# Designs tried in a protein design run: peptides against a protein of PDB entry 1LOE. Part 61

Target 1, 181 residues: chain A of PDB entry 1LOE
Amino acid sequence: TETTSFSITKFGPDQQNLIFQGDGYTTKERLTLTKAVRNTVGRALYSSPIHIWDSKTGNVANFVTSFTFVIDAPNSYNVADGFTFFIAPVDTKPQTGGGYLGVFNSKDYDKTSQTVAVEFDTFYNTAWDPSNGDRHIGIDVNSIKSINTKSWKLQNGKEANVVIAFNAATNVLTVSLTYPN
Target 2, 181 residues: chain A of PDB entry 1LOE as posed
Amino acid sequence: TETTSFSITKFGPDQQNLIFQGDGYTTKERLTLTKAVRNTVGRALYSSPIHIWDSKTGNVANFVTSFTFVIDAPNSYNVADGFTFFIAPVDTKPQTGGGYLGVFNSKDYDKTSQTVAVEFDTFYNTAWDPSNGDRHIGIDVNSIKSINTKSWALQNGKEANVVIAFNAATNVLTVSLTYPN

## One batch from the design tools (peptide; made by RFdiffusion4, then SolubleMPNN)

Design b2_p18_6_s1 (from b2_p18_6, 7 letters changed)
Fold by OpenDDE base, seed 1:
Structure b2_p18_6_s1 (fold): chain B 181 residues (1-181), chain A 18 residues (1-18)
Amino acid sequence: as target 1 above (181 residues)
Amino acid sequence: GLLSSEDLTPFINRILNS
């Protein structure tokens, strides 16, 4: 099986390997998806399509991606909605904002979306989020309602390191988040 | 923290058969 690995650590105004959608933009070598205001949707797509699942050969690729993010909210007690890393068809367009994070449109399973996402969710949506109300990391398959979640304590303004890996031998996706000292 | 998915074979098969 093929292995694809990538990491984007610096962003510039002339970023050539990203396609910006909606309100996404770069500033000070960082990618900003949304402003700290309601009803904004920003997305960035890797400009070179990757083959994770090959329909012709049936091959499934391993992949590992890593990135660093900062959530800097003006009020740490009222933070909405978070963001997501996602894999979707090459012609993907922005979807519903807010609690759907610009990636999904429903809590019902929709096979036509063909989208897998890792959400870093800072807002509790009673209709689909874990009932404990915790901020959480979730793995979403064709639905904003996660197939699995884990509580995540947001450290406002601090850099978090994320590693997302897919193991083609087991077909399992793993997510690691740490706040390095 | 570490989070893992379930076996995503059903999803993968759907993609491969599309």
Scores: peptide ipSAE 0.261, ipTM 0.794, DockQ to the pose 0.087
Fold by OpenDDE base, seed 3:
Structure b2_p18_6_s1 (fold): chain B 181 residues (1-181), chain A 18 residues (1-18)
Amino acid sequence: as target 1 above (181 residues)
Amino acid sequence: GLLSSEDLTPFINRILNS
């Protein structure tokens, strides 16, 4: 058996275990994905590849991750798209298509993407988002069109706590989002 | 996160079938 773990409590200006893409950067010990302007994409990747699937044994690893985030989205019409936590191949590149959260490029299932994401979506895209128009959490597999969604009552500007876990025994990916205050 | 695997399809299929 093998275990990989890491923890980042303070993001430094020379964070060696992260690969920054697009407009992603660190400031004041925080990771910031976008600039305060329209049409920006920023990503940060953990620099060491993680082995999740073992083709020889058929085993899939469990994983759990936790993080906090703040989003400023005071309305539903003049806001960015949100962000994702994602797992992707080592050669993954940022995607610039509007509404695709920098990760996907199609609402159709594309096995070549090989990307799983949890989205925290603040903008209603008519073509693929849940028809109720709610801000939502989604689980995305090889597509921006989520396989599952849940309405998310955003507390604007407040720190949210997230826990994402995959249980290989049950094949279930779970997402927990809470506001402590 | 970065993923290293020989084939991600089985993993993705397991997620889809959950």
Scores: peptide ipSAE 0.122, ipTM 0.700, DockQ to the pose 0.754
Fold by OpenDDE base, seed 2:
Structure b2_p18_6_s1 (fold): chain B 181 residues (1-181), chain A 18 residues (1-18)
Amino acid sequence: as target 1 above (181 residues)
Amino acid sequence: GLLSSEDLTPFINRILNS
């Protein structure tokens, strides 16, 4: 019965509905998660907690989110890890381990993480990524090791449109990524 | 590309029972 909706067309320097963590910031009306340097983590959280899976009421909510992103990764060997869209407890903190996309800290399943993420992964981590080495989309549940992945051909520097939907009737999360241009 | 998860009920149950 409760409905929460928001839209951010342009990310401003004083975006009141976002909580920035680490090196996350806004520039040129875009959200930028990392500086162009090694060993940097940036995150942005929606500032209002959302009861997607409400332990108090037992309710499980449907949700749909859409966003556009650009990644500049001209090669596959000297690039950052990519990024995630994630859902985590309100007290979530950035994680600094390389390859964990600022969200996780282990390839082992950790129920205490209570985190679901959709990863857009541009760097092959031998320990947990799909063995074909492809850039990929992954769905991560309490682990950086995805429960499911799909190869993703990055169009470097181009805008990708993403739709992420969760169906409460089936408890299935779906991800769509397209390049309209 | 289009990607779907498996049934996340076990995860959801962990959240609901936490």
Scores: peptide ipSAE 0.307, ipTM 0.841, DockQ to the pose 0.087
Fold by OpenDDE base, seed 5:
Structure b2_p18_6_s1 (fold): chain B 181 residues (1-181), chain A 18 residues (1-18)
Amino acid sequence: as target 1 above (181 residues)
Amino acid sequence: GLLSSEDLTPFINRILNS
């Protein structure tokens, strides 16, 4: 099985392999999806379609992606919703903002969404988030209600290293997040 | 720091059949 990989080392205003949606923009080689404003949606799409699931051949590909992110919270308690890494149809459009992170519209399973996401969630939504109220990483399949979550201790202003991998042999998605010292 | 999904075969099947 083939593995699809991509890397972006900088996010300049002339970035050609990204399509910006909503409030997403670049500055100083950083990608900013949204400001700390409620009910806004900012997204960036990789402009070259990635065929992870080939409907014609039925083949499923492996993929591995890695990236770093920084959350600069306005205060000690981040009131923003967080962000996602997601896989969706090529004609995807921004969905509901806020707690839905611009990717989903419901906590109910919606097969027409055809979207899988990794959420980095910094806001507790009582209707679907883990009851402990922790900031968390979640895996979302056609719903903002995660199929699995893990608590995550946010280090404000620090770079988090993320690796997301899909194993086509097992059909399992794996997420790792670390803060290097 | 590590999180894994369950088997996503049902989701993949829906993608392939759409």
Scores: peptide ipSAE 0.268, ipTM 0.795, DockQ to the pose 0.087

Design b2_p18_6_s2 (from b2_p18_6, 6 letters changed)
Fold by OpenDDE base, seed 5:
Structure b2_p18_6_s2 (fold): chain B 181 residues (1-181), chain A 18 residues (1-18)
Amino acid sequence: as target 1 above (181 residues)
Amino acid sequence: GLLSDKDLSPFIDRILNA
């Protein structure tokens, strides 16, 4: 069984294994998706296609990814929409911004999207977000309306550790988030 | 720590049928 892996500990200005879209850029060895300004979308894609499904054998790959992120909002009580980790077709382009997080275009299921995302959602959109209004982690399949969510307490300016794992045998995605400090 | 899981079969089904 083949395995594809990559590790990026420092994000350089000419990071060759990433494709930057929109306002995404690197500075001080960090990947920055957007600044705190309205109507902007920034994305970064791993430059090599990831082979999740093998059409010849029918095998579906397991995957695991880990990363750290910081949300550094100018005002911890007036933040933007959040961000996602996502998997989409190779030719994917930025989608609708704002509450759609630059990844989706509808709250209705759109099979043509072929996109799965883990959202770290800091803004309550009444049309699709959990009614309790909590900031949350969500799993999104072909829609910005999550198939499952869990409340999450944002620690502004603090590093969060995330692990996302997919088990192909069970078709289950697992997300963990911790603030170690 | 915060932990969540969910069945992604709808996504897998879409990929298999693409």
Scores: peptide ipSAE 0.237, ipTM 0.798, DockQ to the pose 0.081
Fold by OpenDDE base, seed 3:
Structure b2_p18_6_s2 (fold): chain B 181 residues (1-181), chain A 18 residues (1-18)
Amino acid sequence: as target 1 above (181 residues)
Amino acid sequence: GLLSDKDLSPFIDRILNA
């Protein structure tokens, strides 16, 4: 058996177990993905590769992750696109296309992407987002067009608690978002 | 997250939403 685990409660200025891409950085013990300007993309990757699938045995790993985040999006029109938690190949690079959350580059399913993401989307992109225009949580598999979404009632500027879990026995990915206050 | 260079297709293709 093999297990990888980590916990970061305070993000330091020289966080050795994270790889920063684009505008991602740490300040005041927080991870900040973007600057407060237009056309900014930032990412942070856990620096050690993780073993999800074993080709010899066919076994797929379970995983669970939890984190807190704050988003300031006081309206639905003059805001950024949101962010994702994602799993991608080790050579993954940030993507700069607008609306693609720095992770994807197409609304078409592309298995070569080998990327899974949970999106917390604050901007309505007509071409692929749910037609009701709601802020939403989505599960993205090899595409910015989510395979499933749920409307998300953002509490602006409030700390949200997220738990994402994958059960390999059932192949089910679950997402929980709550506001403790 | 960073994954190894192993083929991720069996994992990704099996993901179901709750």
Scores: peptide ipSAE 0.024, ipTM 0.616, DockQ to the pose 0.628
Fold by OpenDDE base, seed 4:
Structure b2_p18_6_s2 (fold): chain B 181 residues (1-181), chain A 18 residues (1-18)
Amino acid sequence: as target 1 above (181 residues)
Amino acid sequence: GLLSDKDLSPFIDRILNA
């Protein structure tokens, strides 16, 4: 069994294991995806490709990732679009911004995207988001229209702990979010 | 805490058959 792991406790100005795209950057030992302005996309990719599927054996890898994030909005009731954790092809480039979160281009299923994302969506897009209008966590497969969502209470400026786990035996993705403080 | 689960079989199946 092959295992790959990495950990970043502090984000440095010369972070060698990240590829920055768009407005993504590091400052004060934190990864910042966007500036508080309209129509920006910022992404950060782990620089080394991850071997998720073995074409010879057909084996699919389990994975677990954890991170903390803070959404610090000037107005907790009028925020931007949110962000995603995503897995995409090695040559992935920024996609449509705004409600598409820089990761997708359509609400229609597009197999060529080859992208799975966990969205932390803070803005209601009538065309594809859950009709209740709640801020939500979503699992997105080749589409910005989530295959599953769960309402999420944003705590502005508070640190959230996230764990995302994929079980290859069951093909189930699990997302956990907590606000410890 | 918040916990959400989803079966990603359709995604995995497409990758495996691509």
Scores: peptide ipSAE 0.139, ipTM 0.699, DockQ to the pose 0.082
Fold by OpenDDE base, seed 2:
Structure b2_p18_6_s2 (fold): chain B 181 residues (1-181), chain A 18 residues (1-18)
Amino acid sequence: as target 1 above (181 residues)
Amino acid sequence: GLLSDKDLSPFIDRILNA
């Protein structure tokens, strides 16, 4: 019965409900996760912890998250790794390994990570990404190697609308991405 | 990202076994 909700339409320079990690910052009312340089990691966390499950009852919550993002990746060979939305423990720290999207540190399943991520991956990492080399959406559970992926045709520089939902009755996590423009 | 309890295994297990 507990409900936690928030909405951020414009990101301000003094966003009190966000915790910035690494190179994450706000500019022009947008959240920017990376600098225009190689090997940077930036993260932004909603400052109020959420309760995905109830330790007393064992119930897992439904949730829906929606956001809009823009990626500039004009080619597939000299670009950043992409972007992730993730759920992680309160003590989560940025991870600096290339290709790990600032969230993971191994392609091997690591239960100690306790992290679920939806990746919007723009760079092909031979060691773990789908062999077709397509830019893709992935669901990552305790590993950068996705448990499920789907090809995604990036519209460079365009706003993508994303909806991520978890249905606790079915235990299904769904991800949708659309380009309204 | 979103922050949650250190132990997310009940949620994670459901995802993996869906």
Scores: peptide ipSAE 0.590, ipTM 0.949, DockQ to the pose 0.854

Design b2_p18_6_s3 (from b2_p18_6 with F2L R3L L12I N14R)
Fold by OpenDDE base, seed 1:
Structure b2_p18_6_s3 (fold): chain B 181 residues (1-181), chain A 18 residues (1-18)
Amino acid sequence: as target 1 above (181 residues)
Amino acid sequence: GLLSDEDLTPFIDRILNA
């Protein structure tokens, strides 16, 4: 089975393999998606399409992706809204901001969205988030309303290591987050 | 984010039915 992989350890001012949307940009070798202001949406897309499902063979691939992120909010008691890692169609454009994280437009299931996301959600939206109000990691399929969530304690300003894996044999999507420091 | 040039329905269905 052919494997497609990529790695970006540093983000430069002329990043050729990324498509920037909205307010996304690079500075000091980091990718910055949003500023600490309201109603901003920034997205960065890997320019080469991935192939999770092969229409010719019918096979669904295993995949693993890992990345490091930092949320650095001026006020750790009031942090909105978080960010997502997502898979979407090649013609994807920024969607609704705020609680929709720039990736979705509704809490209702929309098969035409064709979007799978892992959210790192720092703001409680009463209409769809878990009722305990915790900051959380969620798996979102064609809806901002997660199919599954787990509480997550944000360490403001600290680097988080994330691993997202899909096992095609079990059909399980797994998310792991750790703060090494 | 990552981009898919093929229909994600088979992948999505697997996740939802797991």
Scores: peptide ipSAE 0.602, ipTM 0.954, DockQ to the pose 0.887
Fold by OpenDDE base, seed 3:
Structure b2_p18_6_s3 (fold): chain B 181 residues (1-181), chain A 18 residues (1-18)
Amino acid sequence: as target 1 above (181 residues)
Amino acid sequence: GLLSDEDLTPFIDRILNA
């Protein structure tokens, strides 16, 4: 069995195990994905490829990832689209279409995307988001249109703790978000 | 994000069929 593990508690300017795309950068030991301007896309990728499914062995791995993030969205009308954690092919590139969180480019299922994402969505896109208009957590598979969502009450400017886990025995992907303070 | 150098189809199928 092959295992990959990593932990980053402080982000440095010379973070060699991260690949930055778009407007993503580090400053003062923090990872910032966007600049203070409209319509920005920033991504950070762990530089070493992971093996969730191994074609040689046929095994599917469990995985657990945890992180904290802060979103500043004091209102519901003049905000960015949100933030997402994703798994994608090694040649993934940032996408610039509005509302697609820098990851997708269509609400239609596209198997060639090969992308699984967990979105923390702060902007209501009528074309694909849940009709209640709530800020939400979503699981996105090859489409910006989530296969499942849950309403999320944002605590503006506060650190959210996230745990994302995949159980290979049950094939269940779980997402947990808490505000410890 | 995380990067995969393997075909993610089997993983994706598991998620979709869970």
Scores: peptide ipSAE 0.601, ipTM 0.952, DockQ to the pose 0.896
Fold by OpenDDE base, seed 4:
Structure b2_p18_6_s3 (fold): chain B 181 residues (1-181), chain A 18 residues (1-18)
Amino acid sequence: as target 1 above (181 residues)
Amino acid sequence: GLLSDEDLTPFIDRILNA
């Protein structure tokens, strides 16, 4: 199997490998996805398509993606909806905002979306989020309703290191989040 | 986000059936 690696640790105003959608933009060393208002959607897409599945050979690749994110909110208990890392078709466009995180449109499974997302969800939506109400990391497949979740303790304003990996031999998608500082 | 120019269905199926 093949291995694809992607890592972004710094962003700049001269970023040439990103496609911005909605409210997403870069400043010095930061990628900003939202405005300081409600109901906004900002997305940034890596400009070069990846090849997880090769339709000609039938091969599935391993991949590892790493990034650092910061959530800056005036209150650690009163934050926005969160954000996602996602894989989607090349013609993807921003979807429903708010609790749908700009990536999905329904809690019902929709195979036509062809979207896999890792959500870092800071807002409890009663209709689909885990009943414990915790902030959580979720794996979303063609639906905002996660197929798997894990509670996540947000550290407001702190850098979180994320690694998302897919092992093609085991078909396991792994998400790790750490706060090194 | 990342973009795929291939049908993601086989990949998705693998995740769902892991």
Scores: peptide ipSAE 0.593, ipTM 0.953, DockQ to the pose 0.837
Fold by OpenDDE base, seed 2:
Structure b2_p18_6_s3 (fold): chain B 181 residues (1-181), chain A 18 residues (1-18)
Amino acid sequence: as target 1 above (181 residues)
Amino acid sequence: GLLSDEDLTPFIDRILNA
């Protein structure tokens, strides 16, 4: 059984276990994915590939990941698109299309993407987001159009605690978000 | 994000069919 585990409590200027893409960088012991300008994409990737699906054994692994993030989105019309946690192929590249959270490039289902993402979406894109216009958590599979969403009331500028887990026995992906403060 | 050097299609299919 293969196990991959890591914990980063403070992000330093030289995180050698992270691959930064686009405008992603570390500052003040935090990982920052966006600059204070429009149409920027930043990503950070754990440098060691994981094996959720192992083609050699045919097994699917359980996993649990937890993290804390802060979003500053004081209004719904002049803000970034949000944040996403994702699993993607090793050759994944940032995507620059607006509304695609730097991960996807279409609302159409694309098997070649091989990407699963959990989005924390702060901007309403009429073409694919839930029609109620709420900020939301979504599970995205090979498309920016979520297979499932839930309304999320953003506490602006506050730390959100997230837990994402996959149960290989049930094949259920769960997402939780809480504000401890 | 996390990176996979394995085909994720079987994993994805499991999620979609859960």
Scores: peptide ipSAE 0.611, ipTM 0.954, DockQ to the pose 0.928

Design b2_p18_6_s4 (from b2_p18_6, 5 letters changed)
Fold by OpenDDE base, seed 3:
Structure b2_p18_6_s4 (fold): chain B 181 residues (1-181), chain A 18 residues (1-18)
Amino acid sequence: as target 1 above (181 residues)
Amino acid sequence: GLLSSEDLTPFIDRILNA
């Protein structure tokens, strides 16, 4: 019956429940993952480990995450790669390889990664992204090559609302992205 | 998110099998 929950509406300069990695930082009460330059990687982790698998009972926890984000990507060629929401082991470290969203390091499935991510991808990487070249949402399991994707019509500079839910009974991870404006 | 478990593989496998 264990439950973990948190809510952050204003990101402070000394946010004790977040671990910042790479170029991730807070400014004006917002979380910013990257600098406004090329070759920047930043991450922010919830500082307390979350128990989601019970090895004794075999039970897996449900979870729901919601957040709002803004991306500036006025074109498809002179832009960064996008970002992810991810779940990873407690000792996870940022990855610097281009196109891997700071989370992965291979297009091949790597069981040892133990990482699940929802990507919001703004750059077409021919080696692993959907061939239509669309900006897309993807579900990534132990690889930057998504197990499932959906085309995403980005509204440049506008706030997007995201809800990510995992149902342990059905094993379904659901991603919802909407633009309220 | 930080995940703590004895073994994460069963969780990952469940997602793959969905």
Scores: peptide ipSAE 0.068, ipTM 0.688, DockQ to the pose 0.781
Fold by OpenDDE base, seed 5:
Structure b2_p18_6_s4 (fold): chain B 181 residues (1-181), chain A 18 residues (1-18)
Amino acid sequence: as target 1 above (181 residues)
Amino acid sequence: GLLSSEDLTPFIDRILNA
């Protein structure tokens, strides 16, 4: 079976296996999506297409990804919208910013989006977010309105460890987020 | 800190081949 893997420990300015979109860039060996400026979108794509689904056989691949992120909000009580890890078509371009996180355009299901995302959502959008108003992790399928969410307490400036896994046998996506002590 | 989706079978084809 075919296996594709990659690891990026340090993000350099000449990072050849990433495609930067919008305001995404690297600095001090970190990938920075945005500096939380209003109405900006930054994205980074792995430069090589990933074969997740085989149209001939119908086989779907398993995948596991892990990463560490830090949100440094200028004001821990007045933050930006958050960010996503996403899978989208190879020709994907930045979408609507703000609460749509640069990945979606509607809360209505849009099959043409062909996008799955794990959102780390720090801003409550009353039109689609969980009514409790909590910051949350969400799983998004062709819509910014998550199919499932879990409350998440942001630790501003602290490193969060994330593991995202998709099991092709069960077609279940799992997300784990932890703050190491 | 753990979140799981439901069975995404109804969406897989739409996501990957819509």
Scores: peptide ipSAE 0.251, ipTM 0.785, DockQ to the pose 0.086
Fold by OpenDDE base, seed 1:
Structure b2_p18_6_s4 (fold): chain B 181 residues (1-181), chain A 18 residues (1-18)
Amino acid sequence: as target 1 above (181 residues)
Amino acid sequence: GLLSSEDLTPFIDRILNA
């Protein structure tokens, strides 16, 4: 079977394997999606298409993605809106900001979006987020309204480790998040 | 894992071959 892998340990000022969109940029060897200011949307795409589906056999690939992130908000009690890891069509462009995280435009299922995302959501949007108001991890399929969520305690300014895995035998996506110390 | 999806079979073809 064909295997594709890549690793980015340090982000440079001219990162050739990423396409930057909106306010996304690199600084001090880290990818920065947004500054702590209102109304910013930043995205970064892997520059080469990923072949997950085999058109000849119909087989779907397993995949595993891991990354670390930091959310560093000036006020830990007022943090908006979070970010996503997402898979979208090759020609994807930034979508609605704010609670839509720059990836979706609606809480209604939209098959034309063709987007799957794992959200790390720090802001409660009454119209679609879990009613308990917790910050949460969510799995989003063609909608900002998650098909499943899990409460997540943000540790402001600390590095989190994330692993996202897709099992092609079961078609199940799993997410784990830890704060190693 | 901490969080798991449901069976995404209905969505896989549309998403992954887009």
Scores: peptide ipSAE 0.250, ipTM 0.783, DockQ to the pose 0.086
Fold by OpenDDE base, seed 2:
Structure b2_p18_6_s4 (fold): chain B 181 residues (1-181), chain A 18 residues (1-18)
Amino acid sequence: as target 1 above (181 residues)
Amino acid sequence: GLLSSEDLTPFIDRILNA
């Protein structure tokens, strides 16, 4: 019966409901996760803890998240790794390993991470990404190695609309990515 | 694109009870 909701239309320079980690910052009313340099990690967390699981009943909350993003990645070889939307424990810290999108640190399943992520992956990591080498959307559960992926044709520099929904009755997470005309 | 996970029930306990 409890509901938590928030909406950020324009990201301000002093966004009070976000916790910035690493190189994450706001500019031009957008959240920017990385600088245009190598080996940079940036994250932003919603500042209030979300009660997604009830330890007494075992119930998990439904949720839906929508956002718009832009990626500029004109080629597939000299680009960053992409980004994730993720849910993690309140004490989560940025991870600096290349290819791990600032969230994970292993391709092995690690329940102690307690992290679920939707990745928008623009760089092919041979060790764990789909073998076709396509840019892809992935659902990651306690590992950078996705439990499921879908090829994604990036429209470079264009706004993508994303909807992520979790149905607690079925325990299914869905991701929709579209490019509006 | 549209992507759906499998039933995450097998993972829920492992995620939440770590």
Scores: peptide ipSAE 0.305, ipTM 0.819, DockQ to the pose 0.086

